# Ledger of designs, part 87: peptides against a protein of PDB entry 3J47

Target 1, 121 residues: chain A of PDB entry 3J47
Amino acid sequence: IRLTNQLKSLKGLQSKLKDVVEYLDKVINKELPINHTILGKLQDVFNLLPNLGTPDDDEIDVENHDRINISNNLQKALTVKTNDELMVIYISNLVRSIIAFDDLIENKIQNKKIQEQRVKD
Target 2, 69 residues: chain B of PDB entry 3J47
Amino acid sequence: YEEKEESNLAATKSMVKIAEQYSKRIEEEKELTEEELKTRYVGRQDPKKHLSETADETLENNIVSVLTA

## One batch from the design tools (peptide; made by RFdiffusion4, then SolubleMPNN)

Design b2_p20_3_s4 (from b2_p20_3, 17 letters changed)
Fold by OpenDDE base, seed 5:
Structure b2_p20_3_s4 (fold): chain B 121 residues (1-121), chain C 69 residues (1-69), chain A 20 residues (1-20)
Amino acid sequence: as target 1 above (121 residues)
Amino acid sequence: as target 2 above (69 residues)
Amino acid sequence: LLKLIQELLDKTKDLEFELK
């Protein structure tokens, strides 16, 4: 029963990851805008991933402990990698926001110049 | 274990490739911004808008690439 | 603003290098 539930949860996560990839492909193809809510949910999933690999303190036999420790170290390494990737995404979004802001400022300056010219005419 | 390690190594290599592509796209975006500044001095509104739109598209593609990695 | 963008780009490149 527990193992079956874990497999079901893993399948659910896999399906969600697939949906995210499909969404990202649509964004690349300019079919959909970037949804910040989806990104936030992904971040939440990744933040929960380390907790999913911590076996509850139940008496798992010592031979599984080394495998579990290796699995936990791997999971921790994957979590760190994921956090680094998310950080890169975050920085990229900030850069986009800054560029968009620069464009807005330029547009405002142009609009002001146009208005000043119209007042002189 | 070995299969998982191999899969992780492949994923890491793919991520490095995406990072390189991202760096290139960032440089392209910077060039577009410089061209927008030059266009501001020339007083041509339309070219600046086009450069801005292209920069936004480049950034969007970068985010999608990082998310897909 | 361009200087700020460049600084962010440099940080992004540094992070990419650390991930390699």
Scores: peptide ipSAE 0.429, ipTM 0.835, DockQ to the pose 0.014; fails the geometry check
Fold by OpenDDE base, seed 1:
Structure b2_p20_3_s4 (fold): chain B 121 residues (1-121), chain C 69 residues (1-69), chain A 20 residues (1-20)
Amino acid sequence: as target 1 above (121 residues)
Amino acid sequence: as target 2 above (69 residues)
Amino acid sequence: LLKLIQELLDKTKDLEFELK
């Protein structure tokens, strides 16, 4: 039962990761804007993943414990990797937003200068 | 186990490379912003626009690289 | 990265102030 639930959770995570990749591909293709809420939810899922690997204290033979620990370490490493990637994406989006804002500010300043010139003429 | 470890190592190396590329792109974006500020101060509209466009392209490339990773 | 973001945010605020 527990192993089956773990497999189901892993399959669910795999499906979600696939959905994220598909979403990201759509963003790359300019079909959809970057959704910060999706990114945040993905980050939350990854932050919860390490908690799924806490072995309950039951007497699993040392060899199985090592295999589980290796699998958990791998999962943790993958989680950290994914979190880092998400941070990079988030930062990139913020920077893009800032650049766009700077352009808007400049356009507004130019418009004000044009209006001031028209009032003087 | 060994195949999975090898795959993870390869993935980790790929991520390090992506992080380096990202750092380089951020620096390029910073240079663009500085040029925009200089152009605004000098009253040169065209260089500022070009800088903004280049920064946007750099950000898009970063997003694509992270998605591919 | 955080320093770069903060610098960009500061630049944006300065530009906003100049507009106002």
Scores: peptide ipSAE 0.413, ipTM 0.838, DockQ to the pose 0.012; fails the geometry check
Fold by OpenDDE base, seed 4:
Structure b2_p20_3_s4 (fold): chain B 121 residues (1-121), chain C 69 residues (1-69), chain A 20 residues (1-20)
Amino acid sequence: as target 1 above (121 residues)
Amino acid sequence: as target 2 above (69 residues)
Amino acid sequence: LLKLIQELLDKTKDLEFELK
């Protein structure tokens, strides 16, 4: 049951990653805008991924434990990799938000200057 | 197992490449922001707008690259 | 990245200050 759930979770994660890649390809092609909600959901998934790697102490044979440990280490490595990727995405979105804010401020400054010029005329 | 390891290695190499690309794009965004600041001091609205647009495009490309990674 | 974000935030704050 637990291994099946882990495998199912991994498959679910893989499917979600595939969906994210497909979405990103559409964004690259300007077919769709960036959906921040998808990013947030992806972040939530990765924050939950560390829970996938705790094998309980069940007496499964050393060979299966090595395979499970390799799989868990791989899952952990994949989780770390995905967290890093999500972090980069988050930072990129933050930077984009900052740029948009800078543009807003600049627009406001320009509007103020235009008003000041109109008062002087 | 070997195929998965090879796939993970390839994915890891791709992530390193993406991280490098991200760092480069961040630098490009900084340059654009500096140009925007310079344009703000020069009082020319058009160059600032162009810088902001270029920064937005760079950010979008970074987001897309991070998402594709 | 955090430093870059902070620099951008500082630039934004400076821009806000200029706007006031």
Scores: peptide ipSAE 0.427, ipTM 0.842, DockQ to the pose 0.011; fails the geometry check
Fold by OpenDDE base, seed 2:
Structure b2_p20_3_s4 (fold): chain B 121 residues (1-121), chain C 69 residues (1-69), chain A 20 residues (1-20)
Amino acid sequence: as target 1 above (121 residues)
Amino acid sequence: as target 2 above (69 residues)
Amino acid sequence: LLKLIQELLDKTKDLEFELK
């Protein structure tokens, strides 16, 4: 279910990105005016799509953005913010996992001590 | 698609709140680890259990945050 | 955060050592 929903969302995003590219091409060709509502929706999509890459991979997306500069700065800022939030969540999960492991290890040590005491009795 | 978009919007708002609470959660986790360390020295099971439960709650909140992110 | 994670990892290693 979750993976299917993620795939569906990715497919929806891909379709929307295609629509945005098509729109941007029309704007570049002066066929359509800049629609602020579309830009707002695009920003919302970028805010919703964290780059699941390691934070160090943020360098790769900078090169493709040179052509769409002004709309790109806000979108880039939103993408960076989303990546930062995902990174924080990831680190938090790791920390929680480590704490849970520490507790498991301690419980195992205690169980071992209890077993050793039972063997001595 | 629409349900997921709504979920993502709610998640983004939640993420901002989670980011603010993240520092607090880290401190809570640290306190739990300290209580585990203290409980390891004192040999009291109850504080250790409480620490483990709080760590689990913190983990669950992070997982929910990741799921919503 | 990285420092905290490292501290937790060190604690985990210490606990693993005590279990051996």
Scores: peptide ipSAE 0.411, ipTM 0.843, DockQ to the pose 0.008; fails the geometry check

Design b2_p20_4_s3
Fold by OpenDDE base, seed 3:
Structure b2_p20_4_s3 (fold): chain B 121 residues (1-121), chain C 69 residues (1-69), chain A 20 residues (1-20)
Amino acid sequence: as target 1 above (121 residues)
Amino acid sequence: as target 2 above (69 residues)
Amino acid sequence: KTLIEALKLLEQEKKDLELK
């Protein structure tokens, strides 16, 4: 369910982005007048997008952890953070699995002792 | 679309909380293993079962964290 | 340590089962 919702949101965003590109191309070609309301909303979206444009080595302290898909540099930093988080989750799952196996082994040992006691009685 | 975006934002916030609570979950898991150790010395079935159940809950929470990542 | 003890206990139980 969650993955399907994320995929649907991403598809909706992709379709909207395509419509915007097509609109911008038509405006550049003077086929359609500039819709100031759409352009203002688009400008707001671009201002919320991390700057894609300058490959210069400036260590911009990008505070915004959450936007994986926009800008290669921010995406790289987010990818490193995501890898670290995934590693922590993986280690946690291993620890839980080890504990669950220990409990299973002990339960088997107890069951065997109970069975041995029943055979002696 | 909006409901899915809200769900994703909630999932991301949950991941941050999971990272913060991870150390606490590890400690809870250790406490469970210690209760299992105690259950080897005290009444056989119930404390060990409770330990296993809490270890399973800890595991389920990590799986949910992975699925939200 | 506890897992190692559990494994040793399992091994003892296996021997006891083979002895029967």
Scores: peptide ipSAE 0.409, ipTM 0.831, DockQ to the pose 0.006
Fold by OpenDDE base, seed 1:
Structure b2_p20_4_s3 (fold): chain B 121 residues (1-121), chain C 69 residues (1-69), chain A 20 residues (1-20)
Amino acid sequence: as target 1 above (121 residues)
Amino acid sequence: as target 2 above (69 residues)
Amino acid sequence: KTLIEALKLLEQEKKDLELK
């Protein structure tokens, strides 16, 4: 029963990850805007993943502990990697927003200067 | 087990490559912003617009690259 | 703040996140 529940949870995570990838592909194809809320939820899922991999059961033989530790280390490494990727995306979006804001400010300044010139004529 | 390890290693290598591409795109964006600033001071509106457009394209490509990783 | 200052701030925040 417990192993079946763990497998079900893992399958659920895998399905969710697939859905995220599909969403990201749609954003790449300009079919959908970047949703920061989805990114935040993905980060939350990854931050919770290390807690899902802690076997509370003291009864597993020492040989299984090494395999579980390897799996947990791999999961942690994947989590770190995903966090780094998400951070890069976040920074890129911030930079894009700043550039767009600068362009807006410049356009506003130019428009104001044109209006001031028209009032003097 | 080995197939999964190989797949994870390949994925990790792909992510490193994406990170390098991202770093390069950030530098391209910075260059564009500097040219925009120079254009503002010189009163050359046309170069500034071109810089802004190129920065936007660079950022879009970065987002796409990270989303594909 | 100039756009340049905002970009520099974001670059610094990126470095700080990479350091953690």
Scores: peptide ipSAE 0.448, ipTM 0.844, DockQ to the pose 0.013; fails the geometry check
Fold by OpenDDE base, seed 2:
Structure b2_p20_4_s3 (fold): chain B 121 residues (1-121), chain C 69 residues (1-69), chain A 20 residues (1-20)
Amino acid sequence: as target 1 above (121 residues)
Amino acid sequence: as target 2 above (69 residues)
Amino acid sequence: KTLIEALKLLEQEKKDLELK
């Protein structure tokens, strides 16, 4: 469910971004008048987007390092953090799987012992 | 879309908390393995079943954490 | 050690079933 919601949100964002690009192209071609309200909202969205263009090391606000693969430089640091987190989760899942297998093996051994005892009776 | 975006934001905040709890979950998993080992000595199925269920719950929480990441 | 012992027991039971 959560992954499906994330994928749907990403698809929605992609569609909206495509519509914006198409709108901007129509405005550049003078096919449509400039909608100032849409442009203002787009500017707000671009200001909220982590700066794709400036490799200035200094304003990596530590709080934004946790959010999503969208912007390349901040995104690289975020990608590294996401990869580290995914590795930790993978190791945890592996350990849980091993424990579940140990329990399964023990249950199988017990079931065999019960069956052997029933054959002796 | 907006509802899923809100869910992703909540999930990201939960991921930080999950990373902190990760060490605790590993310790809980080890305790379960020890209880399973103890249950093998005591010969009672009930503690072993509980251990297996808790290991499965721990696995599900890790999968949810990966999906949130 | 206990998991290894459990695996050895399963392997022995498998051999016993193959002998029947």
Scores: peptide ipSAE 0.383, ipTM 0.834, DockQ to the pose 0.006
Fold by OpenDDE base, seed 5:
Structure b2_p20_4_s3 (fold): chain B 121 residues (1-121), chain C 69 residues (1-69), chain A 20 residues (1-20)
Amino acid sequence: as target 1 above (121 residues)
Amino acid sequence: as target 2 above (69 residues)
Amino acid sequence: KTLIEALKLLEQEKKDLELK
C-alpha cells in the first residue's frame, strides 16, 4: 500500500510536470498567451525545489542531510546520506543473518544429539 | 496524491525513528547471543530458543526497514 | 569461537554417520 501510494504520487507529479512543460513550450511558440497564474504557481514550485542549477558548492544546507532527495544538488548530499543509511541497514541485516545461522547450527547439533540418544536407548 | 505525499513524509520521519530503534535492536541481539552462549554451557535449551526468536525478529525488522528506505 | 566449535561438532557427527 505505502509503496503504491508513493509510486502514484510520483507518477502524478511527473504527469503534472509534463503538462507544465507542454504549456511552457506552447507559450514560447506563441500558441498561447502567457498565463501569469500558472507561471506564478510554477515559480512557487521552483522556489520550493532546492536550486537545481546553481553549481555553487557552498550552500549545502546541513539541515537537509536527513531528508529524501527532492533536488539534485541537495540530491548529491542526500545520496551520500541515503547510501550511508543503506549501508547501516545492510550491516544490520548481515549481523542478524549471522546470528540466525548460528542458532540454526546449534539447533541442528541438538537435534542430532537427541537422535543419537534415542538410538542408544 | 496529497494523501500519498503525507504518507511519504510520515515514512521519512519513521526512518529516523527506525535508525534509533535499529541501534537498540543491535544491542538486544548482542545480549541474546551472550545468553545463548551461556545457555550452551548450561545445557538449557529454552534460553537458546528465545535468543533465536529475538534474532529472527530483529532480522525481520531490519528487512522491513530496508524495504521502507 | 562458538560457531567454529559448532561447525567442528557437525563435521565430527558427519564423519560418525559415514562410518556407520
Scores: peptide ipSAE 0.383, ipTM 0.824, DockQ to the pose 0.006; fails the geometry check

Design b2_p20_5_s1
Fold by OpenDDE base, seed 5:
Structure b2_p20_5_s1 (fold): chain B 121 residues (1-121), chain C 69 residues (1-69), chain A 20 residues (1-20)
Amino acid sequence: as target 1 above (121 residues)
Amino acid sequence: as target 2 above (69 residues)
Amino acid sequence: DLEELKKLLERLEKHEKELN
């Protein structure tokens, strides 16, 4: 379900970006007039996007950590966060697997002791 | 699109909560292992079994959290 | 074998100590 929703959102974004590029090309070629309302909304979206172009402002505001990888730098930061989360999950699964194996080993030891007692009787 | 964005935001908030709960789960797993060690000395299977079951439930919850991440 | 099982337990306990 979650992966499907992410894929659907990405496909929608890709389609919208393609439509914008096609529109901009038509405007450059003087085939269509500039739609100011669409451009205004696009500018608002771009202003909400963390600036792709200036490497110099080191103040990564902590709040943007949750938003999808549009910028290579933001994408890199989100990829790092995703990798850290995946590492935590991997370690957790490893620890649980270790505990489950320990229990299996203890159960096997107990079963062996019970069998050895039954052979002595 | 909006419904999916809302679902992703909810999932991300759940991940942060999972990270906080992770430390607690590790402690619960340690307690389970200690109870198993104690049960080994007492010779009663029942406490060890309960500890193992709780560790397994903790594992399943982490796997579901990862799949939800 | 019981001896192999004991060795597996010792390895698990060592891994747990390394993770702590």
Scores: peptide ipSAE 0.410, ipTM 0.837, DockQ to the pose 0.007
Fold by OpenDDE base, seed 3:
Structure b2_p20_5_s1 (fold): chain B 121 residues (1-121), chain C 69 residues (1-69), chain A 20 residues (1-20)
Amino acid sequence: as target 1 above (121 residues)
Amino acid sequence: as target 2 above (69 residues)
Amino acid sequence: DLEELKKLLERLEKHEKELN
C-alpha cells in the first residue's frame, strides 16, 4: 500500500514536470502567452528545490530535511543519512534477534534440566 | 496524490521519531536483559518472560521502522 | 553458546551507542 502510494505520487509529479517543460517550450517559441499564476507557483517550487546547477561548491548547507529526489549532491548527502539510519535499524534488529535467541537457549536449557530431573526421580 | 504525499511525509517524520526513540529502546532492552540475568539467578520464570516480551515488542517496532524506511 | 550470544549482544550495544 505505502510503496504504491509513493509510486503514484512520483508518477503524478513526473507528469506535472513534463507538462511544465512543454509549457515553457511553447512560451519560449511564442506559441502561448505566459501564464503568470502557473509560472509563479513553479518558481516557488523551484525555490524550494535545492539548486541542481553547481557540482563544485562544497558548501552543502546541511539544513534541508527529508528524502525528496532533488539534486545529485543533496540526494547523495540524503542517501548517506538514509544509509546510516538503515544501518542503525539493522543493528537494532540484530540485537533484538540475539536477545530472543538468548531467551530461546535459556528456555531449552531449563527444559533439559526439567527432563534430567524427571529421569532421576 | 496529495494524500499519498502527506502519508509519505508522516512516515518520514515517524522515522525521525523512531531514531530518537531508538536509543531509549536499546536502554529498555538492556534493562530487560539485566532483569532476565537477575531472574536467571533467582530462578523465577516470570521476569524472563517479561524481558522476552519486551525484546519482541522492540523487534516489532524496528521491523515497522524498516518497512517505513 | 550462551557466552558467544553475550559477546554478540555487547557488540551490538556498542554499535548502537556509537550510532547515537
Scores: peptide ipSAE 0.454, ipTM 0.846, DockQ to the pose 0.009; fails the geometry check
Fold by OpenDDE base, seed 1:
Structure b2_p20_5_s1 (fold): chain B 121 residues (1-121), chain C 69 residues (1-69), chain A 20 residues (1-20)
Amino acid sequence: as target 1 above (121 residues)
Amino acid sequence: as target 2 above (69 residues)
Amino acid sequence: DLEELKKLLERLEKHEKELN
């Protein structure tokens, strides 16, 4: 029963991951805007992944403990890597917003200067 | 199990490469913004526009790269 | 507009420091 539930949870995670990939592809293709809420939910899913790999303290023989530890370390490494990647995306989007804002300010300053010159002529 | 481990290792290596490319693109974007600020001070409009366009393209490529990872 | 840009830059710098 527990193994079947774990397999079902893994299948659910795989389906969600597929949905995220499909969403990301749509954003790349400019079919959808970047949704920061989806990125936040993805981060939450990854932060919950390490908790899904902790077997409760049931008496599983020492030989399986090393394999479980390797899987948990891999999941932690993948989680950290995904968090870093999400942070990089967030920073890049912020930088793009700042550049766009700088351009808007410059355009406004130029327009004001042109208006002041027209009033002097 | 082994095939899944190999796939995860390959995916991890791909993500590291994407992160490095992203870091480099962010640095290129910062350099472009600094050059725009210098061009503002000199009053040269054309170099600023080109720098802004290049920064926007760099950011677009970064977003596409992260979405593809 | 300039003050709003400055606030956006300050937020970016904060996030960059958190990433490092």
Scores: peptide ipSAE 0.426, ipTM 0.836, DockQ to the pose 0.013
Fold by OpenDDE base, seed 4:
Structure b2_p20_5_s1 (fold): chain B 121 residues (1-121), chain C 69 residues (1-69), chain A 20 residues (1-20)
Amino acid sequence: as target 1 above (121 residues)
Amino acid sequence: as target 2 above (69 residues)
Amino acid sequence: DLEELKKLLERLEKHEKELN
């Protein structure tokens, strides 16, 4: 029963990872705009992943432990890598927002100067 | 297993390279924003607008690069 | 507006320092 549940959870994770890859491919191909909600949900999944990879202490044979540890380390490395990429995307979006805000402030200052000049004339 | 590890290592190296490129582009954007601030004090509207547009384009390219990598 | 922009810039600088 536990092994079947773990296999089901792993299959669910694999399906979700496939959906993420397919989504990323669509974004790369400019078929879809970047959906911030999907990225946020992906981040939440990755933040939960480190807790899912702790095997409960049940006696699984030593030869599978090394392969599972390598797979878990690889999955952790991929998770960390994905978190870093998501953080970079977040910072890039923040920087774009700041530039757009700077432009808005400049436009507002220019408009105010034009109005002040019209009142003096 | 080894082939998958090698693929993940290559992917990880690619991500590190993207992060480095992103960090460099953030620095370039900061320089552009600082130069815009300086240009704003000089009272030349056109150079400041051009710098803002260039910073936006640089950010766009950064996001596309982060998404593509 | 200028003060809000300054706050956004400070947040950006903080995140950049956290990444470096």
Scores: peptide ipSAE 0.426, ipTM 0.840, DockQ to the pose 0.013

Design b2_p20_5_s4
Fold by OpenDDE base, seed 5:
Structure b2_p20_5_s4 (fold): chain B 121 residues (1-121), chain C 69 residues (1-69), chain A 20 residues (1-20)
Amino acid sequence: as target 1 above (121 residues)
Amino acid sequence: as target 2 above (69 residues)
Amino acid sequence: DEEELKKLLERLEKHKKELE
């Protein structure tokens, strides 16, 4: 469910971005007038988005863990966060697997002891 | 779109909580292993089985958390 | 089997220390 919702959100964003690019190209080519309302809303969205474009500003500690798919630097930071989370999950699963194996080994030892007792009787 | 954004925010908050719970789960898993070792010396199968079941439940919860991350 | 269990427990403990 969650992954599906994220995928739908990304697809929606991608479609909107494509529409904006197509609109901007038409405006540059003087095929359509500038729609100020759409442009204003888009500007608001860009202002709320961390600055995607300038490669030079390395250090902005953007705390925003959640927004995976924003521009390359923020996307890198979010990718790092996602990788860290995946590592934690991986370690957790490994630990649980080890515990489960320990239990299996103990069960095997007990079964062996029971069999040895039955052979002595 | 907005509903999905809200769901993602809730999920992120849940991930922070999962990290805290993860530390607790690691300790619970360790306790289960210690009880299993004790049960081996006492020769009682029941406590060991319960410990194994709790470890399995902890693993399942982590897998679900990963799938929801 | 007991030695194998001990090795598995040791690996688990090492992993726990790495997470701390």
Scores: peptide ipSAE 0.443, ipTM 0.843, DockQ to the pose 0.008
Fold by OpenDDE base, seed 3:
Structure b2_p20_5_s4 (fold): chain B 121 residues (1-121), chain C 69 residues (1-69), chain A 20 residues (1-20)
Amino acid sequence: as target 1 above (121 residues)
Amino acid sequence: as target 2 above (69 residues)
Amino acid sequence: DEEELKKLLERLEKHKKELE
């Protein structure tokens, strides 16, 4: 579900970007007048997008280092964090699986002992 | 799109909470393993079963955490 | 079953060491 929602968001962004590119191409070709309102909204979206191209070292908001932000450099740091978190989850799952297996083995041993005792009685 | 963004934000907040809960769950899992060990020594079936159940719950929570990550 | 469990534990310990 979450991955599907992320994919849908990405697809929506891609579609919007394509529409913008097509619009810009039409404006460049003088086929359509420049819609300043759409351009302004697009600029706002681009300004809200983490600067993909200029890693200004300073505004790596240390607090947001933990949040998966879609921009490549921040995304790289976030990807590392996500990978670390996934590794922790993986290890935890492994530990739980081992404990569950230990319990299953012990339950089997106990059941076997109970059966052996019932046969002796 | 907005609904997905909200879901992702909720998921991210849940991940931070899950990380804290995960540390706690690891400790709970250790306690369960110790109880299972004690149950092996004492021959009391009940603590061992409880340990197994808690380990399973911990595993399930980790799987949910991975799916949420 | 016990031997398989030991192998699983050993694999887990190996991953833990790699993560440290």
Scores: peptide ipSAE 0.436, ipTM 0.849, DockQ to the pose 0.009; fails the geometry check
Fold by OpenDDE base, seed 1:
Structure b2_p20_5_s4 (fold): chain B 121 residues (1-121), chain C 69 residues (1-69), chain A 20 residues (1-20)
Amino acid sequence: as target 1 above (121 residues)
Amino acid sequence: as target 2 above (69 residues)
Amino acid sequence: DEEELKKLLERLEKHKKELE
């Protein structure tokens, strides 16, 4: 259920992203006027992305190219963060496996010592 | 879609909390392993068993975290 | 078993180095 819901959401997001890209390409090619409503919804989607601490200054007309770079940088930062989290999980699982293996070796050594003692008695 | 976004945000916050808890558990597991190693040198079995149990619990929690992620 | 443990530790150390 959870994986299916995540996959469905990801597919929905992918479809929406594809539609946005197609729209942006049409705007770049001057085939369609800039739709402010779509841009506003896109901004809302970006704002719903965890606010990396963009400084409070609402005002400055920073050109559209910088916003795309900020979005890509944010996505890249999120990807890096996700990769770091996955790496931590992987290392932790490996550490647990090593500890469990060490315990197994010790148990085997102890069992061998007990058997050797029984043979001497 | 909005409910899913809210759920994803909550899940992300939960993952951060799990990561912090996991880091702490890894440190606890490491401390227990060192204590077990010392106990092996001294020939005392009891601390070693406790360390093994804690390592197993830590492993189980990681598996649950991976399944949840 | 000890050699296998040593290999597992070496693999862990390699991953730790990759994370740094």
Scores: peptide ipSAE 0.394, ipTM 0.836, DockQ to the pose 0.010; fails the geometry check
Fold by OpenDDE base, seed 4:
Structure b2_p20_5_s4 (fold): chain B 121 residues (1-121), chain C 69 residues (1-69), chain A 20 residues (1-20)
Amino acid sequence: as target 1 above (121 residues)
Amino acid sequence: as target 2 above (69 residues)
Amino acid sequence: DEEELKKLLERLEKHKKELE
């Protein structure tokens, strides 16, 4: 269920990203006005997918005008927030792994000690 | 898609909460690790085992959180 | 194993410092 939902979300995100790119291209070309609903959905997508900030998008967006900067800044802020959350999750997993490793070492030491005691008996 | 988006939004909100809980869990884990260190010196197996189990549960919860996120 | 654990702990501590 979860994997299926994640896959569906990824597919939905991919579709939305495509739509957003297409929309952004149209906006850049002055063919369409900025749609706030699409931007909101994009923000939601970025909030859901911290890693999908393609490294390529960060370089391109620096040159565009002040108003685009606010929307991009919000999107960037949301991306940063999501990256921070991912980092926290990563660190949590590392900490848990270390604790599990410590326990494994302790168990191994105990087992070794028990074995040494059995050899002495 | 909308249901998944809502679920993902809820998961994201949960992830923010998880991040806060995670900061707290990291602190708790540090305390547990310190207690394990102390327990290792005291030579009592039972507290160490409990700490290990708690760490494993914490790991599992983080993994589930990561997977949910 | 103890040395490996120490390295893992050091890595975690480094990451923790990066987050702080």
Scores: peptide ipSAE 0.417, ipTM 0.845, DockQ to the pose 0.010; fails the geometry check

